# Designs tried in a protein design run: peptides against a protein of PDB entry 3T6J. Part 234

Target 1, 375 residues: chain A of PDB entry 3T6J
Amino acid sequence: PIVESYIGFIESYRDPFGSRGEFEGFVAVVNKAMSAKFERLVASAEQLLKELPWPPTFEKDKFLTPDFTSLDVLTFAGSGIPAGINIPNYDDLRQTEGFKNVSLGNVLAVAYATQREKLTFLEEDDKDLYILWKGPSFDVQVGLHELLGHGSGKLFVQDEKGAFNFDQETVINPETGEQIQSWYRSGETWDSKFSTIASSYEECRAESVGLYLCLHPQVLEIFGFEGADAEDVIYVNWLNMVRAGLLALEFYTPEAFNWRQAHMQARFVILRVLLEAGEGLVTITPTTGSDGRPDARVRLDRSKIRSVGKPALERFLRRLQVLKSTGDVAGGRALYEGYATVTDAPPECFLTLRDTVLLRKESRKLIVQPNTRLE
Target 2, 372 residues: chain A of PDB entry 3T6J as posed
Amino acid sequence: PIVESYIGFIESYRDPFGSRGEFEGFVAVVNKAMSAKFERLVASAEQLLKELPWPPTFEKDKFLTPDFTSLDVLTFAGSGIPAGINIPNYDDLRQTEGFKNVSLGNVLAVAYREKLTFLEEDDKDLYILWKGPSFDVQVGLHALLGHGSGKLFVQDEKGAFNFDQETVINPETGEQIQSWYRSGETWDSKFSTIASSYEECRAESVGLYLCLHPQVLEIFGFEGADAEDVIYVNWLNMVRAGLLALEFYTPEAFNWRQAHMQARFVILRVLLEAGEGLVTITPTTGSDGRPDARVRLDRSKIRSVGKPALERFLRRLQVLKSTGDVAGGRALYEGYATVTDAPPECFLTLRDTVLLRKESRKLIVQPNTRLE

## One batch from the design tools (peptide; made by RFdiffusion4, then SolubleMPNN)

Design b2_p23_2_s1 (from b2_p23_2, 15 letters changed)
Fold by OpenDDE base, seed 5:
Structure b2_p23_2_s1 (fold): chain B 375 residues (1-375), chain A 23 residues (1-23)
Amino acid sequence: as target 1 above (375 residues)
Amino acid sequence: GTVVTLGGKEVEDMTETRPVVRG
């Protein structure tokens, strides 16, 4: 087997300022079959990047072909096991030196194991589809999230010598129609500038890229899905995201007005964006469970994903990228925190829904690392 | 780098992994 390892102070999710890495390490073996799908995705990455909803001037000048590998984890040491990884965590290095993507395949497989009777907040008619396609949709989402999410977008920078990595005279901000008025100065980074929202904001951007690009037929073909199967994978991917946005409320602390998990905050933001789109795309309905206690149902109208969902996500994703590229912290914070705000205002009454989410909370999943032996 | 997590946990993030038998 091909063995890969990953070790060091890498992920900064536990740092309130998103700067200091937690010591983390794993040993894994390469899953060649799944890696082949990601290799095909990598081969199409440069073309797929052009499908993202921002001008080429806001995309990286040079695409550096990364490694993308599916890994089966043998051992993992850290505070949490991710489903996918994009490294290094430095945007400047990603732009100049490239990056590596990994999908932790057997971690994903564990996440796919959901008993139908324990599946919360979905309509009965969606449960079987969800169970069937959750795994495949996750593979698609993780691949897009890591490779084309975290691997996309340009930061406008003025270096220590005063030189710009963009043409100040010709590059136009697509949101304002004006020339670029802000950028990263020498020594400023994404994390240092956006600080407390940097991690969740970037996760939100990456998740949004996944949802947006999974609509592209070429992406589904790369993963081996065509026709009705491709449409079901798309539907379940979007359904999973809106459900995750509801589940995310578990990780909000009302007393502190704080989010405790960056990815969950990101997913809640996406839910808010899709709810704002209206037109019956997403519906969250409080209900009473069979036990007489509060429950809820999330519905996603699959027929409106392309007509309503995609345009809403396009606009939002473009704004995220433009604000990121220009280093517009004030605008970025206003946008992101606006969608991340949790109130009890009608019609959603998110604080009330949070109580329901907590009431229906599943027991914490324990991941047991596999034993290996030579046969 | 940015990671995709399976979900948030209150104090510990434990993920089940399936056994891997590969050459």
Scores: peptide ipSAE 0.016, ipTM 0.441, DockQ to the pose 0.076; fails the geometry check
Fold by OpenDDE base, seed 4:
Structure b2_p23_2_s1 (fold): chain B 375 residues (1-375), chain A 23 residues (1-23)
Amino acid sequence: as target 1 above (375 residues)
Amino acid sequence: GTVVTLGGKEVEDMTETRPVVRG
């Protein structure tokens, strides 16, 4: 078998400032069959990157073909087991030296095992579909999230010699219509500038890329989905995200006005973006459960994903990228924290919904992988 | 590396996985 591993101070999610890595390590075996799908995605990556909603000037100057491998984790040491990884974490290195992507396939498989009776916040009509396509949709989302999410975008940099990696005279900010007015100076990084929001912001960008690009027929084809199946995968992927946005409220602490989990905060932000789009795309309805206690239902109108959802996400995602590229911390923080704010304002009444989410809280996932077999 | 965790908490407190070693 092909064995992959890494170890070291890698992820900074537990650092409030997004800078210090926690010690992490894993040992895994390559899943060749699933890796083949990701290889096809890599083969299309250069073209798919052009589908992202920012000018080429905000994308990497040169496409560096990355590795992408599906892994079956034998052992994992860390505070949390990811579904996917994109390394290195330094954006400047990603754009100049390249990167590697991995999908932790057997971790994803665990997430597939959802019991219908325990599945919260979905309409009954969506539950079976959700259960059926959750796994496949996750594969798509993780692949896009890692490869084309974390693997996309350019940081505008002025190096130690004063040289710019972009043409100051010709590059235009698509949001303002003006020349680029801010960038990263020598020694400045994504994490150092965006600090407390860096991790969640980047996860939000990557998740948004996943949702946005999963609409592309070529992506679905790469993963082996066509026709009605492809549409169902898209629907479930988006449905999962909006549901996750509601679930995210568990990780918000009203008393401290803070989020305790970067990915969940990101998913809440996306939910807010899609709610803002309006037109009946997403609806959250408080209900009463069979136990007579508060419940809720999230509805996503699949017929409006492309017409309403995609444009909303496009605009949002472009703004995220432009602000990231230009190192505009003030603008980025204003945008992101605006969507990340949790209030009890109508119609959603998120603080009230949070009480419902907590009431319907599911058990924490604990994954144990003590045994392997050879096939 | 950037970590991605999807799926929320749909599983119970203990889930054992048995990865398959492929040659």
Scores: peptide ipSAE 0.032, ipTM 0.404, DockQ to the pose 0.077; fails the geometry check
Fold by OpenDDE base, seed 2:
Structure b2_p23_2_s1 (fold): chain B 375 residues (1-375), chain A 23 residues (1-23)
Amino acid sequence: as target 1 above (375 residues)
Amino acid sequence: GTVVTLGGKEVEDMTETRPVVRG
């Protein structure tokens, strides 16, 4: 077997300022079959990057072919086990040196083991489909999230010599129609500028890229889905995201107006974006469970994903990228914190829904490291 | 070698990892 490992101060999710990495490490074995799918995705990455909803001037100048591998984790040391990894976390290095993508396949496989009776907040008609396609859709989402999410976009930089990595006279901000008015100066980084929102904002961007690009037929084909299966994978991927946005409320602390988990905050933001799109795309309905206690149902109208969801996500994702590229912290914070705000305002009444989410909360799952045997 | 810092996606439903069979 091919063995992969990494170790070091890598992820900064536990740093309030998003700068200091937590010590993490793993040893894993390459899953060749799943890695082949990701390799095909990598082969299409340069073309797929062009499908992202920002001008080429806001994309990396040169595509650097990354590695993408699916790994079965043998051992993991850290505060949490991710489903996917994109390294390095430094945007400048990603632009100049390239990056590597990893999917932790057996972590995903475990996540796929959902019992129907324990599946919360879904309509009965969606449960079987969700169970069937959660795994495959998540593979798609992780692949896109890591490779084309974290792996996409350009930071506008003025170096220490005063040179710009973009043409100030010709590059136009697609949101304002004006020339670029802000950028990263020498020594400024994504994390240093966006600080407390940097991690969650970036995860939100990456998740949004996944949802947006999974609509592309070529993506589904790469993963081996065609026809009705492809549409089901898309539906379940979007359904999973809106459900995750509701589940995310568990990680909000109302008393502190604080989010405790960057990915969950990101998912809630996406939910808010899709709810704002309206037109019946997403509906969250408070209900009463069979136990007589509060419950809720999330409904996603499949027929409106492309007509309503995609345009909403396109606009939002473009704004995320433009604000990131230009280093517009004020604009970025206003946008992101606006969607990340949790109130009890109707119609959603998110604080009330949070109570429901907490009530329906599953017991904390423990990840047990696998036993390895020689056959 | 390039030091690569990986951004991870946390899984909502973490359960037992699949055993790895070594051939």
Scores: peptide ipSAE 0.017, ipTM 0.404, DockQ to the pose 0.053; fails the geometry check
Fold by OpenDDE base, seed 3:
Structure b2_p23_2_s1 (fold): chain B 375 residues (1-375), chain A 23 residues (1-23)
Amino acid sequence: as target 1 above (375 residues)
Amino acid sequence: GTVVTLGGKEVEDMTETRPVVRG
């Protein structure tokens, strides 16, 4: 088998300032069959990048073909096992030197094994569809998230010699209609500038890219989905995201006004964006469970994903990228923290919903490292 | 950091991974 590994100070999610890396390492075996799908996605990446909702001037000048592999993890040392990885975790290196993507396939497979009876916050009519397509939809989401999410976008930089990596006279900010007024100076990085929101903001951008691009027929074709199956995969992917946004409330600490998990905060932000879109796209309804205690249902109107959801996500995703590219910390923080704010204001009453989420919380699973043998 | 956590737990869903056969 083909073995892959990495080791070092890699992820900074546990640093409140997003700067200090946690020591992490893994050993994994390549899943050749699943890797073939990601290879096809890589082959289409340059074209798919053009579908992202920002001007080419805000995208990487040159596409650097990455490696993308599905891995079955044998051992993982760290605070937790991710579903996917994009390295290096430096935007400047990603745009100049390239990057590598991996999907931790066997981790995903286990995560998808949800018992129907324990599946919370979904309508009964959605549960079977959700169970059937959760796995495949996650494969799509992970691929897009890593390759075209984290692998997309340009940082505007002025180097130590005063040279810009963009034309100051011709590049226009699509949000303001003006020339570019801010950028990263020498020594400034995404993490150093955006600090406390950097990790979650970037995860939100990557997740949004996944939702946005999964609507593209070519993406679904790459993963082997056509017709009704493709539409079901799209629906379940979006449904999973809005459900995750509700589940995310578990990781908010009201007393400290902070989030404890960057990805879950990101998913809550996306939920807020899609709720703001209105028109019945997403509905969260408090209910009473069979036990007589508080419950809730998340409903996503499938027919409104393209007409209502996509435009809302497009506008939001463009704003995320523009603010990131220009190093506009004030604007970025205002936007992101605005959507990340958790209050008990009607109609959603998120703090009350949080109590419901906590009440319906599933027991934490345990990671059991696999063994491998030669046959 | 670039890590996908699609589960609903603190740092990815802690799950029992499936074994891999080397061949």
Scores: peptide ipSAE 0.018, ipTM 0.440, DockQ to the pose 0.063; fails the geometry check

Design b2_p23_2_s2 (from b2_p23_2, 12 letters changed)
Fold by OpenDDE base, seed 1:
Structure b2_p23_2_s2 (fold): chain B 375 residues (1-375), chain A 23 residues (1-23)
Amino acid sequence: as target 1 above (375 residues)
Amino acid sequence: STRLELGGKSVEDFTETRPVVRG
């Protein structure tokens, strides 16, 4: 078998300043069959990057073809096992040297395994569809998230000699209509500038890219979906995200006004964006469970994903990217923390919903060493 | 920070705000 591994101080999620990596490592075997889909995605990546909602001037100058491999992990040492990885975590290196993407396929398999009777916060009519397409939609989302999420966007930089990697006279900020007024200076990085929000902000951008691009027919075709199947995959992917935004409340600590998990915070932000879009796109309804205790239902109007959801996400995603590219920490923090704020204000009453989420919390999954065999 | 984690773990296992030694 083809074996891949990595080890070192890689992911900085546990650093409150987003800079110092946690020591981790894995050993995995390449899943050739699953990797083929991601290879097709890579082959289309350069074109798909042009579909993202920012000008080419805010995208990398030169596309560097990355590797993308589906891996079955044999062992993973760390605080948590991710579903997908994009490395290195240095934007400058991603822009100039390239990057790698991996999907941890057997981790995804565990993650999407669920029992219908234990599936919380969904309408009964959505449960079977959700169960059917959660796995495939995860594959799509992870691929887009890693390759075209983390793998997209340009940072505007002035180097130590005063040279810019963009034309100051011609590049226009699409949000303001003005010339670029801020950038990264020599030695500044995404993590160093955005610090406490860097990880969650970037995950939010990547997740948003996934939702946005999964609407593109070419993406679904790459993954082998067309017609009604493609539409169902889209629906379930979006439904999963808004549900995840609700589930995310578990990882908010009201007493400290902080989030304990970057990805969950990101998913809550996306939920807030889609709720703000209004027009009946997303609805969260408090209910009473069969046990007589509080429950809730998330509803996503399928017919409004493209008409209401996509434009809202487009605007938000563009804003995220522009603020990232220009190193506008103040603007980025204001935007992101605004959507990440959790209060008990109506109509959502998120703090009350949090109590419901905690009450309905599912048992943890145990991931143990997998078996390997020769066939 | 460039990985997707879907969760499914306990709060203690999944939290990202654990005490970290400052430099």
Scores: peptide ipSAE 0.024, ipTM 0.587, DockQ to the pose 0.053; fails the geometry check
Fold by OpenDDE base, seed 3:
Structure b2_p23_2_s2 (fold): chain B 375 residues (1-375), chain A 23 residues (1-23)
Amino acid sequence: as target 1 above (375 residues)
Amino acid sequence: STRLELGGKSVEDFTETRPVVRG
């Protein structure tokens, strides 16, 4: 078997300022069969990057072909086991040296393993479809999230010698219609500038890329889905995201007005974006459970994903990228924190919904990392 | 920060993994 491992101070999610890395390490075995799908995705990456909703000037100047493998984790040392990884975490290195992507396949396999009767916040008619396609949709989302999410976009930089990595005279900010007014100076990084929102903001961008690009037929074909199956995978992927946005409320602390998990905050933001799109795309309805206590249902109108959802996400995703590229912290913070704000304002009444989410929360699972053997 | 975490868990939570048998 092919064994992969890494170790070091890698992820900064536990640092409130997104700067200090947590010590992490894993050992895993390559899943050759699943890796083949990701290899096909890599082969299409350069073309798919052009489908992202920002000008080429905001994308990396040249595509650096990364590795992308599916891994089965043998052991993982850290605060949590991710579903996918893109490394290194330094944007400058990703732009100049390249990056590596991995999907932790056996982590994905156990994701949302809730029994049908315990599956919360979905319409009854969606439950079987969700159960059937959650796995495949996760594979698609992780692949896009890592490779084309984290692996996309350019930071505008002025180096120590004063040279720019973009043409100041010709590059236009698509949001303002003006020339670029801000950039990263020498010594400035994504994390240093965006600080408290950097991790969640980037995860939101990556998740949005996943949702946006999963609509592309070529992506679904790469993963082996066509026709009705492809549409179901798309639907379940989007459905999972809006559901996750609701579930995310568990990780908000009202008393401190803060989020405790970057990915969940990101998912809530996406939910807010899609709710804002309106037109019946997403509906969250408070209900009463069989126990007589509060419950809720999330509905996603499949027929409006492309007509309503995609345009809304496109606009939002473009704004995320432009603000990131230009190092516009003020604009980025205003945008992101605006969508990340949790209040009890109607019609959603998110704080009330949070109570429902907490009420319906599943018990914490005990996780075991078992041995493996060579055959 | 370039990782995806699924399953409704926090950064402090672990996800159950499957045993691996390979040759």
Scores: peptide ipSAE 0.019, ipTM 0.540, DockQ to the pose 0.081; fails the geometry check
Fold by OpenDDE base, seed 2:
Structure b2_p23_2_s2 (fold): chain B 375 residues (1-375), chain A 23 residues (1-23)
Amino acid sequence: as target 1 above (375 residues)
Amino acid sequence: STRLELGGKSVEDFTETRPVVRG
């Protein structure tokens, strides 16, 4: 078997300022079959990047072919095991040296395990479909999230000598219609500038890229889905995201007005974006469970994903990228924290829904090291 | 900060067993 490992101070999620890495490491075996799918995605990455909703001037100048591998984890040391990884976590290195993508396949497999009777907040008509396609849709989402999410976008920089990596006279901000007014100065990084929102903001951008690009037929074909199957994978991927946005409320602390998990905050933000789109795209309905206690249902109208959802997500995702590229912390914070705000305002009454989410909370999940057998 | 985190499984669930192909 092909063995891969990494070790070091890598992820900064436990740092309130998003800068200091936690020590972690893993040893894993390459899953050749799944890796082949990701290699096909890599082969299409340069073209797919052009489908993202920002001008080429906001994308990396040079495409550097990354590595993407699916791994079965033998051992992992850290505070949490991710489903996917994009490294290094430095945008400058990603732009100049490239990056590597990893999917932790057996971790995903564990995450795929869903019991119908324990599946919360979905309509009955969606449960079987959700269970069937959750795994495959996750593969798609992880691939897009890591490769084309974290792997996309350009930071506008002025170096120590005063030179810009963009043409100040010709590059136009698509949101304002004006020339670029802000950028990263020497020594400034994504994490240093955006600080407390950097991690969650970036995860939100990456998740949004996944949702946006999974609508592209070529993406689904790469993963082996066509026709009705492809449409179901798309539907379940979007459905999972809106459901995750509701589940995310578990990780909000009202008393402190803060989020305890960056990815969950990101998913809630996406839910808010899609709810704001209106037109019946997403509906969250408080209900009463069979036990007589509060419950809720999330409904996603699949027929409105492309007509309503995609444009809403496009606008939002473009704004995320433009604000990131220009180092506009004030604008970025205003946008992101606006969507991340949790109130009890109607019609959603998110604080009330949070109580429902907590009431329906599943037992804490653990990742247990797998058994490995040689054939 | 470039990782996608998903939930694990309940401790009540069986541990995953994966065969490893030589090579």
Scores: peptide ipSAE 0.012, ipTM 0.442, DockQ to the pose 0.053; fails the geometry check
Fold by OpenDDE base, seed 4:
Structure b2_p23_2_s2 (fold): chain B 375 residues (1-375), chain A 23 residues (1-23)
Amino acid sequence: as target 1 above (375 residues)
Amino acid sequence: STRLELGGKSVEDFTETRPVVRG
């Protein structure tokens, strides 16, 4: 078997300023079969990057073919076990040296084991479909999230010698129509500039890339889905995201106006974006559960994903990238915190929904990795 | 490194992950 491992101070989610890494490590075995799917995705990455909703000038100048491997985790030491990883975490290194992607396959497999009776906030008609396609949709989402999410976009930089990695005269900000007015100076990084929102913002960007690109037929083909199956995978992927946005409210602390989990905050932001799109794309309806207590249902109109959802996400994702590329912290914070704000304003009444989410919350997740078997 | 966190079993119904190792 092929064994992979890493160890060190890597993820900065537990740093309020997003800078200091937490010590973690894993040992894993390569899943060759699943890795083959990701290799096909890598083979298409350069083309798919061009499908992202920003000008080529906001994408990396040179495509560097990354590694992408599916791993079955033997042991993972850390505060949480991810489903996917993109390293290094330094955007400058990603641009100049490349990056590596991994999918933790058996971690994803744990997510597949959903009991229908415990599945909250979905319509009954969606539950079976959700259970069936949650796994495959996760594979797609993680692949896109890591490879084309975290692996995409360019930071505009002025180096220590005063040289720019972009043409100041010709590069236009697609949001403003003006020349680039801000960039990263020598010594400035994504995390150092965006600080408290950096982790969640980047996760939001990566998740958005996943949703956006999963609509591309080539992506679904790479993962082996065509026709109705492909459409179901797309639907469930989007449905999972909007549901996750509701579930995210568990991780918001109203008294402190604080989010306690970067990924969940990101998912809530995406939910807000898709709700803002309107036109019946996403609907959250308070209900009464069988126990007579508050419940809720999330509805996603699959027929409006491409017509309503995609354009909304496109605009949002472009803004995320442009603000990231230009190091526009003020604009980025305004945008992101705007969508991350949780109020009780109608029609959603998110604070009230939060009470419902808390009432219906599941117990803390645990993954146990006691042994392996040989085949 | 940035990471995506998905899935998991509840403490009440946790899952044992047993990777299949192939030669």
Scores: peptide ipSAE 0.017, ipTM 0.422, DockQ to the pose 0.061; fails the geometry check

